# Peptides against a protein of PDB entry 9GMZ: the designs that were tried, part 307

Target 1, 343 residues: chain A of PDB entry 9GMZ
Amino acid sequence: TGFPLELLTRPATERLAYFENYTVAHPRLKEVYEILMRTIAEPAGASFIFVYGASGVGKTTLRLRVEQKLTELALPKLESDRARVPVVGIEAIAPESRYFNWKEYYTRALITLEEPLIDHKFDYGVRGISRDNFGKINVESKVVAPALRRALENALIHRHPDVFFVDEAQHFGKVASGYKLQDQLDCLKSLANMTGILHCLLGTYELLTFRNLSGQLSRRSVDIHFRRYCADSPEDVQAFKSVLLTFQQHLPLAETPNLVDHWEYFYERTLGCIGTLKDWLKRVLSDALDREATTITLKDLQKRALSVAQCQKMFKEIQEGERQLSETEADVQNLRSALGLGA

## One batch from the design tools (peptide; made by RFdiffusion4, then SolubleMPNN)

Design b2_p29_2_s3 (from b2_p29_2, 15 letters changed)
Fold by OpenDDE base, seed 3:
Structure b2_p29_2_s3 (fold): chain B 343 residues (1-343), chain A 29 residues (1-29)
Amino acid sequence: as target 1 above (343 residues)
Amino acid sequence: SLSLLETSVVDYEKELEELRKKMDEKRLK
């Protein structure tokens, strides 16, 4: 089953939109999705979920699928619980300075939590926070971070989402000192504890540094590693080739390109990250459609590929993250052995 | 043998918007 053949007569914009909205349920995405959904349903006293993996592995696709599913599951309950918001998602912003801007974080979280269509008056318990007649939150410049935190705590309790997503959560670690990083961890922990809302932090392997600084968070957290496909695993190579086969059948071109025969080149320039692969194919498809080309060639792929230097940098970051995880697994085994527990 | 993977063509932004509209309709009942 390929793309609808009717797309070949449609404008380039519709063909591109088809591919943009196209998702492959590849094995790693399915696995991580099932683990995340089960953990959200049954957190077993966890306050945090950490989802970490390479940039471009597919974390955004994972989040969108979970948000969609949680919203669908909440629909029957909304008749009785009109105040509920099923899921909240925010992207953490990289600090412009060596300090994380908590005031901005709390403001963005409040704005995201209060959807315009919720016609329920809510008192935030803080002066200088109001909702206008259009349902937009207005935060006066005089409102300080501790007051915004209290407003967010009250809003999270009242709206009681199943999970609070923080994307690009590695940005919490971009602070000048380890002491300030500990304070940030304690702040997030306190927010989760005070609200009873499960927090899911999604990010790169830099999130591990943040996670490892708090032994207290470790006791109340679930870790989910969203792995890339590895070329040293025959199963991973087969899965990666299957992704290429599936994408080539869903490129809305007159002639099906042979992506599978170039799998090594695709692997070299994506490092086994399916999000990076999709973004690359999207750029190449856009160029092909603009030229009214019948297919995609190797030359077309080369024009839009990441440079070798970019791939080398990304690969070093991945290797460091994978190394840290392997060391942690070894440390657990060593601890178990030292305790007289079997490996 | 290579197998075709399960695929979906979903505009998640549009679906989320439609779900939000359904949520609003339920809140108004």
Scores: peptide ipSAE 0.239, ipTM 0.818, DockQ to the pose 0.764
Fold by OpenDDE base, seed 5:
Structure b2_p29_2_s3 (fold): chain B 343 residues (1-343), chain A 29 residues (1-29)
Amino acid sequence: as target 1 above (343 residues)
Amino acid sequence: SLSLLETSVVDYEKELEELRKKMDEKRLK
């Protein structure tokens, strides 16, 4: 089934919104979703989940889908446990300075955690944190980061989410020194340990640096690799073509574009990342709608494609991440072989 | 053969907001 044909008579804004809200349940997304949901349900003593993969692979879509599902599953239990928040998700902001802004992080986390009309009477034990008449948390500028941390710890304990999501978590690693990176990891570890709340960090392959810095974190973490589709795998190529086929049926245009015939060009400019593909198609669709075009052409695609230079940069980052993972896998195989275990 | 994949049209942000509202409604009962 394609898009609702009634969209062809609707405003461009509505047609674009349809495609923006459109999600393809592609094989890699399904796989990672199932692994993540299972790991959240049964963390087996893990304090962290690391979900890493290429930029534009679809990590934010994964997070949002899991947040939705966990919230749906919690709804029946909320009648008996009114204080509970089933899931919390935030995006880490890239620091403008050489230092990660913990005050901002704690503030955003606390605000997000307390957005629900949950027991307005919860005292966080910190002066300068209040609720407005709408129940929105207000944090006074005088409140220092250690106080905000204590407030967040108390809130997380009281609200007891199944998981705390941090998207774009590689931004924790953007510190000027290795020492500061360790401090960030120790801070996150302490927050998870003190609250008993499972933390899920989603980000780029830069998250692998966190795994390498703390052998103790590695022992208490689950790694989930959100892989791109690879052109050297016939199965991955078929999956990628199937994604293109599905997208072409869901572009709200009068004439269905033939995206599949251009699969190599789509692969070249997305590196097998479906989020990058969707964003590209969204830009192209927006342009087509603005022109009242009946379809999308190769020229329209070319106009909004990532440059070769951008793709080359992204590909280098992917290759480095994939290399690090392959080395780890090889080390495991070498260890197994050395132990006399079959490969 | 190429196959059509499962799809959803979901405004996750809106759905999360609606779910949060439903949570609040349950908490107020």
Scores: peptide ipSAE 0.210, ipTM 0.791, DockQ to the pose 0.753
Fold by OpenDDE base, seed 2:
Structure b2_p29_2_s3 (fold): chain B 343 residues (1-343), chain A 29 residues (1-29)
Amino acid sequence: as target 1 above (343 residues)
Amino acid sequence: SLSLLETSVVDYEKELEELRKKMDEKRLK
């Protein structure tokens, strides 16, 4: 079944909103979702989950879907445990300087944890943290990062979320030196250990640097690779074509566009990343709706496609990440062989 | 044959906000 046909009589804004809110449960998204949900439910002593994959693979969609599900599952328990926050999600901001802004991170995390209607009786143990007249947390400018950390530790312990999500977590790695990167990892590790809260870091393949820097983190981390679809895999090609088929039926246009016949072009300009594909189709749909077009054409697609140069850059970044993972797998096999364990 | 994938039309941001409101309502009881 396609989109609701009634949308064809609706304003362009409503038609676009339908497609924006539309999500395809593509095989890789479903797989990663199931693994992530299972790992959150049974972390088995893990303190960290790393979810890494190409930009535009769909990590934000994954996070939002998990946050929704965890919130739904927690809703019945909130009657008995009013202090609980089921899930916390923040986005790590790219540092403007060579230093990660921990003060901002802690402040954003505190603000996200402390919803206005949560029991105001919690004392953060830090002067200069208050609630405004609307119950929102206010952090005075004088509050220093170490104090904000203690406040966050106390808040996380008190609110006991099932998981703490950090999206765009590669931004932790945007520091000038390897030593500073280690210090940041130790800081995150300490926060997770002190609070007992499972941290899920979502990001690009740059997250692999975090895994490799600390053998102690590796022992307490679960890795989830959110793979793109690969053109060298018949199964992946079939899945990618199925995504195109599904999208073409859910574009709220009078005439169903034939996206599947152009699958190679879609693959060339998305590198098998479904988020990139969806964003491309959103732009094209917006243009079509603005023109009151009955369908979209290859020319419409070409107008909003990423350039070949952009795709080449993105592909190099993906290949480097995939290579690093392959090397890590080979290193494990070599280690096992060297230990006299069968490969 | 190509198969249609499972689909959802969900404004996750709106749904999360609605869920948060429901949580708040439960906290106020």
Scores: peptide ipSAE 0.204, ipTM 0.788, DockQ to the pose 0.798
Fold by OpenDDE base, seed 4:
Structure b2_p29_2_s3 (fold): chain B 343 residues (1-343), chain A 29 residues (1-29)
Amino acid sequence: as target 1 above (343 residues)
Amino acid sequence: SLSLLETSVVDYEKELEELRKKMDEKRLK
C-alpha cells in the first residue's frame, strides 16, 4: 500500500509533512526497539542503557517510538498514580563553549519532566524553581548546577519514570579543560543510582569512550548497537532495497520514482543509514513539490546528495566505531575461551 | 523478492503532546 492518493490534491506542505512523519519499520529499527523495550521492562539491576550507532542510523526515531509506547502503556495507571511521568526524553545540546553545560542539562531535564498540568505542586526544595501561571517550570538564572541536580533528583524520584532518555549523549564527552570525562560519568552514575531511574544514553560511537572509561558503569549497563546496513551482507542489502521500495511507494508524487534501481548510489551516499536516506529523500521531495514535478529523477537525487567527501568522513567515523566494537567482541570471545566457556 | 516493510505515519511530537495532555486530564480527575 502506498501513500493516500488524496495527498496529490493537497498542498505541498501537507504532502511534505506526510513524508516527514512517515516511518519505515526497517529490520534494525525493529530489533533495537524490541531489545530496548525489553530492557526497560526488565532492567535486571542495570542503571544505564547505551544505544550507539552511526549518525543518521535512526536513534532519534527509536527514542520517539519508545517514548510514545511507554506513554501509551502508562495511561491506564495514571488514575491511580497521579504523580508518575512514564518517560523523560531530552536531547543533549552541543555546548557553544568547549564545555558541557550541566546547568542547562538539569534545567532542560526539569522542564521536560514537569508537565504543566500536574496540579500537585511538587516542592523541588530549591529556591528559584517555580511554575508559571501556565504550569511551566521556570528556573531562575541564580539557581546553581548543584541545586538543579538536587531538584532533578527529587523530581525523578517523585515522578518515577521507567526511563530517562538522553539523545545525542556523545556531547557529554565535551569536557572542560582540566575536567575528566570520568567525573561526568560518575555524575551521571550518581544521578541514576540516587534516583533509581534507568538512564538510556543514545549517541554516536563516541559513546564507546564512556563505556570503556567506566568499568563500574559497564557492570550496570546494557549495550545496544544500532547497526547500519552493510553492503557485504546480502541480507542487509536486501533490507536496504526493501526500505527504498517502501519509501518509493510513500513519496506523495503522481508518478512513483524508481529508487530501487539506484540502490548502489543510495547506499554510497547514506552508508546504509536509513535516517540519512530519509533526510535526503525529504530534501528531494521538497524540491520536487516546489517545482510541481510529477516525479523525482536521478538528477534530482544528485542535486541533494551528500558529497563524496562528507560520506568518506562519515564512513571513517563508522569504521572506527565498528572496529572498536569488533575488538571488544573478540576480547569477550578470547576471555570465554580462556575460561573454558564455548565461544 | 522485495517486499514492503511495516510502516507508520506518526507525528511523534504531536502524539506525545496529546498523550501528555491526556495524562494531565486524568490527573485532574
Scores: peptide ipSAE 0.267, ipTM 0.762, DockQ to the pose 0.774

Design b2_p29_2_s4 (from b2_p29_2, 15 letters changed)
Fold by OpenDDE base, seed 3:
Structure b2_p29_2_s4 (fold): chain B 343 residues (1-343), chain A 29 residues (1-29)
Amino acid sequence: as target 1 above (343 residues)
Amino acid sequence: SLSLLDTEVVDYEKKLAELRKKLDELRAK
């Protein structure tokens, strides 16, 4: 029911790696995973999936688990469909300027999609895109954004992934003007429509602002809210304590620490975000292993905790996102009531 | 009562790399 006891005789690096690779299948992660997998399998005419939630809620863990599963499911079909890439994932980059760099986005997407050992003979139809002797894509600096877009469209059609993941997708919204934000949405919509590839945008609650600007995207999108655990919900508190209980059994230390007794402190410094919790415990475990400690103490936890000021800032961002969602739900109910539809 | 949750001990990056290698081996046939 815990970590392999043999780890206690192993090097600190191996003990830390065990915990880094350890994932708790907590209720919210399971729920969102099932919804996302179902939506990818049966998009029902949707072109977009929006997965939004607090920073540190576990979106990266969700993405990696889905990518693994989609790749496993594709293996039996690859003998007949050699051109297929099961899944592609990129991270959107925060713009250095007031403008989103589409040239860089398309370049990164192409490089990620066209893995080195994929059929070297694919013609992108664009001059200045080549493969080196190792099969890596090289994009010449002279290639302009519209040409890179066409190359990406052709590559996506040819490779036909089940889904195109964009992590940190709130970075599309970090543009100085509303008009340019609309143009970005229209650009993404056009890419999805032209390729027929389902796009999944993962991000913070800032992604809601981006979603709400295009009434046309909302009609062709599925929303998945990856919620944190809330202290005002007895069920959520029980789930959060169960996560702590599970983590304490999987810390490769000689003496099992009592994390559950400190659940309020863990909640205060993670806001119910399991990714933030895991990262905190990793830092504390690393320190304990460096000292050859038999356990972790409250003092060890306090040394690596986020500051109160950091937690307050994160909490304000979460509250604003949760408020916007609540208002949207209320607006839908008000619209239904005004139309004479039952709530 | 608190219960232990289901767990996975998987290096996702390593597992993805292994799966991608299998894909490449299938394409080379």
Scores: peptide ipSAE 0.277, ipTM 0.850, DockQ to the pose 0.788; fails the geometry check
Fold by OpenDDE base, seed 2:
Structure b2_p29_2_s4 (fold): chain B 343 residues (1-343), chain A 29 residues (1-29)
Amino acid sequence: as target 1 above (343 residues)
Amino acid sequence: SLSLLDTEVVDYEKKLAELRKKLDELRAK
C-alpha cells in the first residue's frame, strides 16, 4: 500500500506534510523501541538507560514514539493518579562555556514537567518559582542552581514519570576537563537516585566517552546501541533496500521513483542512517513539488545529497564510536575467556 | 525478495500535544 492517491490533487504543502509525518518502522527502530519500552517498564534497578548511535540514525523518532506510547498508556491511570506525568523529555544544550549550565538544565526540566494545566497547587518549596494564571512556570533569575535542583527533585518525585529523557546528551561530555565530566555524571546519578526516576540519555557516539568515564554507572545502566545498517551485512542491506522500497511508495508523486535501483548511492550518502535518508528525501520531494514534477530523478537526488566530505566526516565519527564498542565487545570476550566461559 | 515495512503517518509532536491535552482534561474532572 502506498500513499493516499488523493494527495496528488492536494496542495504541495499537504503532500510534503504527509511525507514529513510518515515514519517507516524499520527493523532497527522496532528492535530499539521494544528494548527501550521493556527497559522502561522493567528497569530491574537500573537508574540510567544510554541510547547511542550515529547522528541521523533515528533517535529523535524513537524518543517521540516512546513518549507517545507512554502517554497513551498513562491515560487510563490518570483517574487514580492525577498528579502523574507519564514522561518528561528535554534536550541538553551545548555548553557555551567550559561549564555545563545546570541552572538552565533544571529550569528547562521544571518547565517541561509542569504543563499549564497540571495541578497548580504543587509547592516547589523554593521562593522565586511561580506559576502564571495559565499555569506556566516562571523561574526568577535570583533562584540559584541548588534551589532549582531541589525543586526539580520534588517535582520529579511528585509527578513520578516513567522515564526522564535527555536528548543530545553528548553535550554533557563537552566539558573542558575530565574531572568535571565525572562530577556531572555524579550529579545526574544523584538526581536519578534521589528521585527514583529512570533517566534515559540519548545521544551520538560521543555519549560513549561520557558513559565510559563512570565505572559506577555501569552497574545501574542499560546500554542500547541504535545501530545503522551496515553494507557488509546482507541482512542489513536487504533491510535498507526494503526501507527504500517503502519510501518510494510513500512519496506523493504521480510516478513512483525507483529508489531501490540507486540503493548504493543512497547508502553512500546516508551511511545506513534512516533519519538522514528521510531528511534527504524530504528535501528532494520539496524541490520536486515546487517544480510540479511527476517524479524524482537521480539528478534531483544528487542536487540535495550530502557532500562526500560531509559523509567522510560523519563516517569517521561513526567508525570511532563503533571501534570503541568493538573494543568493549572484545573486552567482554576476553573476560569470558578468562572466566572459563566459552566465547 | 524485498518486503514492504510497517509504516505510521503520525505527527508525533501534534499527537503528543493532543494526548497531553487529554491528560489535562482528565485532571480537571
Scores: peptide ipSAE 0.217, ipTM 0.821, DockQ to the pose 0.799
Fold by OpenDDE base, seed 4:
Structure b2_p29_2_s4 (fold): chain B 343 residues (1-343), chain A 29 residues (1-29)
Amino acid sequence: as target 1 above (343 residues)
Amino acid sequence: SLSLLDTEVVDYEKKLAELRKKLDELRAK
């Protein structure tokens, strides 16, 4: 089954919106989703979940899908637990300065946590945090980061979400000194411990630095590797081709483009990252719709492809991350073997 | 053999906003 054929008579904006909202449940996404959902349901004393993988692998899509599911599952329970927020998700912003802006982080977390119609009477325990008549949280400029932290701790305890998501969490690592990175990790650890709320950090392989810096975090964390598709795996190549096949059926064009025949080129310019693939196809679709084209050609694809230089840079970052993980896996296997446990 | 994968067409942000609104409506009762 492809896209609704009625879209061909609809405005370009609606056709593009269809594809933007279109998600392929590719094997790696399904796998990571199931692991993540299970881990959230049964954290087994974990305080952190780390979801790491290449940029453009689909981590944000994963997060949004989990947030949706957790919210849906919470609806029937809200009659009995009116204070509960099922899930909180924020995106960490890259600091403009050499220092991570904790004040901004806590403010954004509070704003996201406290939806407009959530109990207007909630006392954050901090002066200068208020709700307007529309229920929006206002944080006065005078409120300092430690006070905002306490407010967030109180809010998280009171609202008791199943999980607190931080997307692009590698941005915590973008600090001028390693000492500050440890302090940041200790801060996050303290927040999770004080609130009893499970934190899920989603990010690039730079998150591995966080795991390595805190042996205590590693003991209380679940790691989920959101792998890209690898060209050296026949199964991964088949999955990647199946993704292309699925996307080509859901491009709202009069003639179905043959994306599968160009799978190697798609792989070369996405490195097996499905988010990168989707974004590329979205750009190409937008161009095609602007021209009222009936299909997408290889030339159209080439026009919007990432450059070889960009792909080479991304690939180096991926290889370094995969190497670090491979070494860790080997260490685990060596430990198991040394303990007389099967590999 | 290549196969079509499972798919969904969802504006997650819109869907989340709708769900949150429902949650809020339930809390207001």
Scores: peptide ipSAE 0.231, ipTM 0.800, DockQ to the pose 0.765; fails the geometry check
Fold by OpenDDE base, seed 1:
Structure b2_p29_2_s4 (fold): chain B 343 residues (1-343), chain A 29 residues (1-29)
Amino acid sequence: as target 1 above (343 residues)
Amino acid sequence: SLSLLDTEVVDYEKKLAELRKKLDELRAK
């Protein structure tokens, strides 16, 4: 089954919107989704979940799907707990300065947690936090970071979400070297401990550097590796080709393009990352619709492909992350050998 | 053999906003 054929008579904007809203439940996405949902349901004393993988692997799609599912599951429970917010999700901002802006982080978290339509006014116990006439939280410039932290702690305790998501969490690590990075980890750890709320940090492989700084976090964290598809695995190549076949059937064009025949070129320019693939196909589809084209050609693909230089840079970042994980596995074996447990 | 994968056509952001609105409506009752 492909796209609804009625779309061929619809405006270009509607045809593009169909493909933008279209999600392929590829094997790796399903696997990571099931692991993440299970871990949220049964954290087994964990305070943190780390979800790491290549840029463009599909972490944002994963988060949004989990947020949807947790919200759906919470609907029947609202009759008994009207104050509950099922899930909170924010994106970490790359700071413009050498210091992470905790005031901005706490403000954004509070604004996201306290949706305007929540009728139950919670007193945060902090002067300078108010709701406007539309119920939106306003934080006055005079409110200091420690007061905002206390307000967020109280709000998280009262709303009791199943999980607090932080997307692009590698941005915590980019700001500070050494001691300051440890302080950021300790701050997050303290927030999780004080509230009892499970935190899920999603990010690139740069998140591993952040994770490895605290041996105490390692004891209270679950790791989820969102892997790309690898060309050296026959199973991964077959899965990647199946993704191309599925996208091919869901491009709302008069003539179905043959994407599968070009699988090596798609792999070369996406590195096995399905998010990168979807974004590329969106750009190409937009161009085709603007020209009222009946299909997509190899030339159309080439026009919107990432450059070889961009792919080489991205691949180096992926290789470094995958190497760090492999070295960690070797370190576990070395540790076991040193402990006398055998390899 | 290649197989078609499972698919969803969902605007997740819009769906989340709709679900949040439903939660708020249930809280107001």
Scores: peptide ipSAE 0.199, ipTM 0.817, DockQ to the pose 0.771

